# Peptides against a protein of PDB entry 3T6J, part 148

Target 1, 375 residues: chain A of PDB entry 3T6J
Amino acid sequence: PIVESYIGFIESYRDPFGSRGEFEGFVAVVNKAMSAKFERLVASAEQLLKELPWPPTFEKDKFLTPDFTSLDVLTFAGSGIPAGINIPNYDDLRQTEGFKNVSLGNVLAVAYATQREKLTFLEEDDKDLYILWKGPSFDVQVGLHELLGHGSGKLFVQDEKGAFNFDQETVINPETGEQIQSWYRSGETWDSKFSTIASSYEECRAESVGLYLCLHPQVLEIFGFEGADAEDVIYVNWLNMVRAGLLALEFYTPEAFNWRQAHMQARFVILRVLLEAGEGLVTITPTTGSDGRPDARVRLDRSKIRSVGKPALERFLRRLQVLKSTGDVAGGRALYEGYATVTDAPPECFLTLRDTVLLRKESRKLIVQPNTRLE
Target 2, 372 residues: chain A of PDB entry 3T6J as posed
Amino acid sequence: PIVESYIGFIESYRDPFGSRGEFEGFVAVVNKAMSAKFERLVASAEQLLKELPWPPTFEKDKFLTPDFTSLDVLTFAGSGIPAGINIPNYDDLRQTEGFKNVSLGNVLAVAYREKLTFLEEDDKDLYILWKGPSFDVQVGLHALLGHGSGKLFVQDEKGAFNFDQETVINPETGEQIQSWYRSGETWDSKFSTIASSYEECRAESVGLYLCLHPQVLEIFGFEGADAEDVIYVNWLNMVRAGLLALEFYTPEAFNWRQAHMQARFVILRVLLEAGEGLVTITPTTGSDGRPDARVRLDRSKIRSVGKPALERFLRRLQVLKSTGDVAGGRALYEGYATVTDAPPECFLTLRDTVLLRKESRKLIVQPNTRLE

## One batch from the design tools (peptide; made by RFdiffusion4, then SolubleMPNN)

Design b2_p17_7_s1 (from b2_p17_7, 6 letters changed)
Fold by OpenDDE base, seed 2:
Structure b2_p17_7_s1 (fold): chain B 375 residues (1-375), chain A 17 residues (1-17)
Amino acid sequence: as target 1 above (375 residues)
Amino acid sequence: MTLIAGDVYPVGPLVDP
């Protein structure tokens, strides 16, 4: 088998300022069959990047073909096992040197292993569809998240010599209609500027890219889905995201007004964006479970994903990228923290919903690290 | 950067409370 590994100070999620990496490592085996799908996605990446909702001037000047591999993890040392990885974690290197992507396939398989009777917060009519398509939809989401999420966008930079990597006279900020007024100076990085929100903000951008681009027929075709299957994969991907936004409340600490997990905070933000879109796209309804205790149901109207959801996400995603590209920390923080606030204000009453989420929390899943044998 | 599935929980919080 083909073996891949990495080790070092890589991910900075445990650093409150998003700068210092945690020491981690893995050894994994290549899943050739699944890797072939990601290779097709890579082959289409340059074209798909053009579908993102920002001007070409806010995208990388030159596409650098990355590697993308599906891996079955044999051993993983760290605070948590990811579903996907995009490295390096430096935007400047991503745009000048390239990057690598991996999907941890067997980690995803564990994540998908939910018994129907234990599946929380979904309508009964959605449960079977969700169980059927969660795996495939998540493969799509991971691929898009890593390759076209983390792998997309340009940072506007002025180097030490005063040269810009963009034309100051011709590049226009699509949000303001004006010339670019802010950028990264020499020595400034994404993490150094955006600090406490950097990790979650970037995860939110990447997740949003996944949702946005999964609507593209070419993406679904690459993964082998057509017709009704493609539509179901789209629906379940979006449904999973809005459900995850509710589940995210577990990782909010009201007493400290902080989030304990960057991806879950990101998913909550996306939920808030889609709720703000209105028009019955997303509905969260408090209910009573069969045990007589509080419960909830998330409903997503599939007929409104393209008409209501996509435009809302497009506007939000463009704004995320523009603020990131221009290094507008004040604007970025205002936007992101605005959607990341958790209150008990009606109609959602998120703090009350959090109590329900905690009440319905599943037992912690343990990933037993496998070994290999000759058959 | 990594993606963590919603149903996959880290050993501990990624940000210490």
Scores: peptide ipSAE 0.027, ipTM 0.678, DockQ to the pose 0.159
Fold by OpenDDE base, seed 1:
Structure b2_p17_7_s1 (fold): chain B 375 residues (1-375), chain A 17 residues (1-17)
Amino acid sequence: as target 1 above (375 residues)
Amino acid sequence: MTLIAGDVYPVGPLVDP
């Protein structure tokens, strides 16, 4: 078998300032069959990057073809096992040297081994579809998230010699219609500049890229989905995200006004964006469970994903990227923290919903080392 | 950066509460 591994100080999620990496490592075996799908995605990456809702001037000057491999994890040492990885985490290196992507396929398989009767917050009519497609849809999401999420976008930089990596005279901020007014100075990085929101903000951008691009027929085709299956994959991917946004409330600490998980915060933000879009796209309805205790249902109107959801996500995603590119911390923080704020304001009453989420919380899954064999 | 599936929770909070 083809074995891959990495080890070191890699992910900074445990650092409140997003700077110091946690020491982690894994050993995994390449899943050749699944890797082939990601290879096709890589082959289309340069074209798909153009589908993202920002001008080419906000994208990397030169596309660097990455590797993308699906892995079956044998051992993972760290605070959490990811579904996907994009490394290195240094934007400068990603832009100049390239990057590598992996999907931890068997992690997804475990994650989605949910019993129907234990599947929370979905309408009964959605449960079977969700169970059927959550795995495949998440493969799509992981691929897009890593490759075209984390693998996209440009930081505007002025180097130590005063030179810019963009044309100050011609590059226009698509949000303001004006020339670029802010950038990263020498020595400034994404993490150093955006600090406490950097990780979650970036995850939100990457997740948004996934949702946005999963609507593209070419993406679905790459993963082998056509016709009704493709539409179901889209629906379930979006449904999974809005559900995750609700589940995310578990990771919010009201007393400290903080989030304990960057990805879940990101998913909550996306939920808020899609709720704000209105028009019946997303509805969260408090209910009473069969046990007589509080419950909730998330409903996503499939017919409004493209008409309502996509435009809302497009605008939001563009703003995320523009603020990231320009190093506009004030604007970025205002935007992101605005959506990341958890209150009990109607109609959603998120703090009340949080209580429901906690009440319905499933036991944490433990992923243990599997056995493997050669065939 | 890594993507953590919604149904897969870390052993503990990634950020101190």
Scores: peptide ipSAE 0.030, ipTM 0.697, DockQ to the pose 0.164
Fold by OpenDDE base, seed 3:
Structure b2_p17_7_s1 (fold): chain B 375 residues (1-375), chain A 17 residues (1-17)
Amino acid sequence: as target 1 above (375 residues)
Amino acid sequence: MTLIAGDVYPVGPLVDP
């Protein structure tokens, strides 16, 4: 339909246990021109799923062609306005019935409106490139995040009749080299098992899929980027992610040892993974601003994205998926909370950096309800 | 599930321990 809407208890981000949905609703109109690139991505989705860094046994048994549409939001009622949506939120339904993806195009446009002089934490040499390619790179990221992030992976399940949706004798855990030792039992879901970390963990997986797959030439081609432009889009996408990981510190509350935003926590985790990779891939340098107050710079070595970044992200992303598939809550929590921990330990001194982030915080953008007109 | 940018997301009581 040209006009799309949904309403109900949909997203569980506001539930500390990740189970109860917040009442949410929107009305939007289809942007046909912007939907074409996502349709091309859908057409390649089955092949791109094979590029993900886990065995086919950990991927969906059957590809179900989803819908993917770009929408211009007229009204949105909820605690936050997303840039993209993947529904339903139930992994079992995604596996058996399919799913739908949307990109909220006019929300993205708002996110892209950044003035150069207000752009924080980037090297001067990167600012113009960042401004130029932030929009296009984020389009790529949203598409991959929704379609191939949230839309990928298999949960191992034993149903109420005792039947497994995987071969217990032949499927091997790629991390342990052993047979599958855990799975979801009847009545267990992703959210019910992983609870407090479920939302952020899944967002981290989806964001990681975006970064990982944006390196694939076919993805950039689908979005109309080739040659130097494609490389710049890749660079800016990764740069945006590591910058976002730093910005994420705004949403951490040290006194409560908790995060207030699932996606930002996810982005911080990714930053930690890429920092751990070392070899000069990512560098965060405290500086002094022109006002004499603390500042910082994030540097990403583009020449090391494929050689250092990709392998690190591959290993991490595979671990995320394997732990998710097997319902290994203990392992998943240990992994994720380890990277999500914020301390002031050197060399990064993240709590100190948080003070800098707060000091340099930009004013919150206001999104107002638009009108439509016939011309 | 959704993707959001930090600069377009309102700060609210979203606790993700």
Scores: peptide ipSAE 0.029, ipTM 0.692, DockQ to the pose 0.137
Fold by OpenDDE base, seed 4:
Structure b2_p17_7_s1 (fold): chain B 375 residues (1-375), chain A 17 residues (1-17)
Amino acid sequence: as target 1 above (375 residues)
Amino acid sequence: MTLIAGDVYPVGPLVDP
């Protein structure tokens, strides 16, 4: 088998300031069949990047073809095992040297082993469809999240010599209509500037890219979905995200007004964006379970994904990118923390919903090193 | 950066209050 590994101080999710990496390492085996699908996605990446809702001036100047591999993890030394990876984490290196993408296929398989009777917060009519398409839709989401999420966008930089990597006279901020007024100076990085929100903000951007681009027929075709299947994959991908936004409340600590998991915070933010879009796109309804205790249902109107959801996500995603590119920490923090705030204000009453989420919480899964053999 | 499936509730990305 083809073996891949990496080791080092890689991810900074456990650092409150998003700067210090946790030591981790893995050994994995390449899944050739699934890797071939991601290679097709890579082949289309340059064209798909043009579909993102920001001007080319906010995208990387030169497309650097990355690798994308599906891996079955044998061992992972660290406090958590990801479903997907994009490295390196430095945006400047991604822009100048390129990057590598990985999907941890067997980790995804473990995550989706949910029993129908234990599937929370979905309407009964959605459960079978959700179970059927959760895996395939998440493959799409992971591919887009890593390759076109983390792998997209440009940081505006002034180097130590005072030179800019963009034309100050001609590049226009699409949100303000003005010339670029802020950028990263020498020594400044995404993590150093955006600090406490950097990790979750970037995950939110990447997740949003996944939702946005999964609507593109070419993406679904690459993964082998056409016609009604493609539409179901789209629906379940979006449904999974809005459900995840509700589940995310488990990882909020009201007493400390903070989030304990960057990806879940990101998913909550996306939920808030889609709720704000209104028009019946997303509805969260408190209910009473069969046990007589509080429950809830998330509903996504399939017919409004393109008409209501996509435009809302487009605007939000563009704002995320523009604020990131320009190093506008004040604007970025205001935007992101605004959506990340958890209150008990109606109609959502998120703090009350959190109690319901905790009540319906599934037991934490433990991932154990798999056994491998030659047959 | 990594995508983590929420259903597994990994400890790695957790930040202490």
Scores: peptide ipSAE 0.030, ipTM 0.692, DockQ to the pose 0.155; fails the geometry check

Design b2_p17_7_s2 (from b2_p17_7, 7 letters changed)
Fold by OpenDDE base, seed 3:
Structure b2_p17_7_s2 (fold): chain B 375 residues (1-375), chain A 17 residues (1-17)
Amino acid sequence: as target 1 above (375 residues)
Amino acid sequence: MTLIAGEVYPVGPLVDP
């Protein structure tokens, strides 16, 4: 329909245990012009799912064609306004019944409004390129994050009758080389098992899918980018992610050893993964601003995205998926919390960097809900 | 599940301790 809406207890970000939904609602109108790119992405989704770095046995058994629409939000009631949405939030339903994706186009437009002089933590040589391609790159990221991130992967389940949705004798865990040793039992869900890390972990998986698949030429082609433009979009998408990982430190509370925002925690984890890859892929350099106060610069070597970044992200993303599929909470928690830990250990000194991030914090944006007009 | 841009404030629901 031209008018889209939903209302109810939908997102569980505000529940420390990731189970209880916050009451949320919106009304939006379809942006037909912007929906065309996402329709093309949907048309390629089945093939692109095969490019993900896990065996087909860890992917959905049957591809279910989802809807994907760009929306302009008229009203949004909730604690935060998303750039994109994938629903339902139940993995079993996504596997058996399908799902719907939306991009909130006018929310994205607000996110793209950046003044060059206010753009923090980037090298001067990257600022103009970043401003130029942030919007287009984020469109790509949103599409991939929702459709192929949240919309991908299989949970191994034993139902109430004792039947498995996978062949226990033939399916092999690619990380261990062994048969599958754990799964979701009847009544167990992603959120119920992974609890406190479930939301952020899943966002991290989805963001990682976006970065990984944006390297695929077909993805950029779908969005209308080729040649040098495609390479710039890729670069800015990755650059935006590593910058976001630094900005994420705002949402960490050292005294409580707690993250206050699931997506930001996810972005910090990705930054840590890419830093761990080494080889000069990502560098964070403390500097002094023109005001004489602490500052920082994030640099990404574009020539190393494919050679260093992609393999590191591939390994990490595969581990995320395998642990999710098998319901291995212990392994998943160990992996994710390991990368989500914030210390002041060298060389990064993240707690010190956090002080810099807070010092350079931009003013909070106010989002005013729009009206429609007849022309 | 949602994606929220890091530069949009509020960037999403804050998790209470």
Scores: peptide ipSAE 0.031, ipTM 0.701, DockQ to the pose 0.155
Fold by OpenDDE base, seed 2:
Structure b2_p17_7_s2 (fold): chain B 375 residues (1-375), chain A 17 residues (1-17)
Amino acid sequence: as target 1 above (375 residues)
Amino acid sequence: MTLIAGEVYPVGPLVDP
């Protein structure tokens, strides 16, 4: 088998300032069949990047073809096991030198393995569809998240010599209609500027890219889905995200007004964006379970994903990117923290819903390190 | 950057600041 590994101080999620990496490492084997799908995605990446909702001036000047491989993890050392990885974690290097993507296939398999009777917060009519398509939709989401999420966008930079990597005279901020007024100076990075929100903000951007681009027919075709199957994969991907946004409340600490997991915070933010879109796109309904205790149901109107959801996500995603590109920390923080705020305000009453989420929490799933054998 | 599935838990607690 083809073996891949990495080791070092890589991910900074546990750093309050998002800058210091945790020591991490893995050994994995290549899943050739799934890797072939990601290779096709890579082949289409340059074109798909143009579908993202920002001007070309906010995208990388030159497309650098990355690697993308599906891996089955044999051993993983770290505080958390990811479903996907995009490296390096430096935006400047990503745009000038390139990057690599991996999907941890067997981690995903564990993640989407859910028993129907234990599946919480979904309508009964959605459960079978969700179980059927959660895996495939996750593959799509991870691929888009890593390759076109983390792998997209440009940081506006002024170097030590005062030169800009963008034309100050012609580049227009699509949100303001004005010339670019802020950028990264020499020595400034995404993490250094956005600090406490950097990780979650970037994850939110990447997740949003996944949802947005999964609507593109070419993406579903790459993964081998057509017709009704493609539509079901889209639906389940979006449904999974809004459900995840509710589940995310587990990772919020009301007493400290903080989030304990960057990705879950990101998913909650996306839920808030889609709820704000209104028009019956997303509905969260408190219910009573068969045990007589509080429960809840999340409903996503499939017919409104493209008409209501996509435009809302487009606007939000564009705003995320523009604020990131321009290094507008004040604007970025205001936007992100606004959506990340958890209150008990009606109609959602998120703090009350959090109690329900905690009550319905499943037993923690553990990934056991696998073995390999020759047959 | 990594994507972490919400229903996957590491052996140790995953706590991001």
Scores: peptide ipSAE 0.029, ipTM 0.674, DockQ to the pose 0.185
Fold by OpenDDE base, seed 4:
Structure b2_p17_7_s2 (fold): chain B 375 residues (1-375), chain A 17 residues (1-17)
Amino acid sequence: as target 1 above (375 residues)
Amino acid sequence: MTLIAGEVYPVGPLVDP
């Protein structure tokens, strides 16, 4: 078997300022079959990058073919077990040297083992479909999230010699219609500038890329989905995201006005974006469970994903990227924190919904280290 | 990095803020 490992101070999610890496390590075995799908995704990456909703001037100047591998984790040492990883985390290195992606396949498999009777917050008609396609849809999402999410976009930089990595005279900010007014100076990084919102903001961008690009037939074809199956994968992927946005409320601490998990905060933000789109795209309905206690249902109108959801996500995702590229911390913070705010304001009453989420909270699954053997 | 929503408990005191 092909063994992969990595170790070091890598992810900064536990740093309140997003700068200091936590010590992390894994040992894993390559899943060749699943890796082949990601290899096809890599082969299409250069073209798919062009489908992202920002001008080429906001994308990396040179495409660097990354490595993408599906891994079955034997051991993972850290405070959290990811479903996927993109490294290095430094955007400048990603732009100039490239990056590596991994999907932790057996971690994903554990997440897919949901019992129908315990599946919360979904309509009954969606449960079977959700169970069927959660795994496959999440494979798509993780692949896109890592490769084309974290692996996309350009930071505008002025180097120590005063040279720009973009043409100041010709590059236009698509949001303002003006020339670029801000950039990263030498020594400034994404994390150093955006600090407390950097991790969650980037995860939100990556998740949004996944949702946005999963709508492309080419992506679905790479993963082996066509026709009705492809549409179901799309639907379940989006449904999973909006459900996750509701579940995210568990990770919000009202008393401290803070989030305890960057990805869940990101998913809540996406939920807010899609709710704002309106037109019946997403509906969260408080209900009463069979036990007589509060419950809720999330509904996603499948027919409105492309007509309502995609345009809303496109605009939002473009704004995320433009603000990131230009190092506009003020604008980025205003945008992101606006969507990340949790109040009890109607119609959603998110703080009340949080109580429902907590009430319906299930015991968390414990991931146990697996063993492997030669046959 | 992608973490699974709430269904997997990472062994650690703080989930990524």
Scores: peptide ipSAE 0.039, ipTM 0.712, DockQ to the pose 0.135
Fold by OpenDDE base, seed 5:
Structure b2_p17_7_s2 (fold): chain B 375 residues (1-375), chain A 17 residues (1-17)
Amino acid sequence: as target 1 above (375 residues)
Amino acid sequence: MTLIAGEVYPVGPLVDP
């Protein structure tokens, strides 16, 4: 088998300032069959990057073909096991040297083990479809998230010699219609500037890219889905995201006004964006469970994903990218923290919903490290 | 950066341990 590994100070999720990496490592075996799908995605990446909702001037100047593999993890040492990885975590290195993507296939499989009777917050009519397409939709989302999410976008930089990596006279900010007024200076990084929101903000951007691009027929074709199946995968992917946004409330600490998990905060933000879009796209309804205790249902109107959801996500995603590219911390923080704020204001009453989420919380799953044997 | 997808949310790294 082909063995892959990495070790070092990689992820900064445990640093409140998003800068200091946690020491982690893994050993994994390449899943050749699943890797083939991601290779096809890589082959289409340059074209798909053009579908993202920002001008080419806000995208990388040169496309650097990355590696993308599906891995079956044998051992993982760290505070948590991810579903996918994009490395390095330095945007400057991603732009100049390239990057590598991995999907942790057997970690994703753990998510597939949800029993229908334990599936919370979905309408009954959606449960079977959700169970059927959860796995495939995860593959799509992970692939897009890592490759075209984390792998996309340009940072505007002035180097130590005073040179810019963009034309100050011709590049226009699509949000303001004006010339670029801010950028990263020498020694400034994404993490150093955006600090406490950097990790979650970037995850939100990557998740949004996944939702946005999964609507493209070519993406679904790469993963082997066409016609009604493709539409179901799209629907379940979006449904999973809005459900995840509700589940995210578990990771909010009201007393400290903080989030304890960057990805879940990101998913809550996306939920807020899609709720703001209105027009019946997303509905969260408090209910009473069969046990007589509080429950809730999330509904996503399939017919409004493209007409309502996509435009809302497009605008939001463009704003995320523009603020990131220009190093506009004030604007970025205002935008992101605005959507990340959790209150009990009607109609959503998120703090009340949080109580429901905690009440319906699933038991923590155990991930058991596999063993290999020579026969 | 890493992705914690779907229902694997409780397994991922936490800012507050």
Scores: peptide ipSAE 0.041, ipTM 0.712, DockQ to the pose 0.178; fails the geometry check

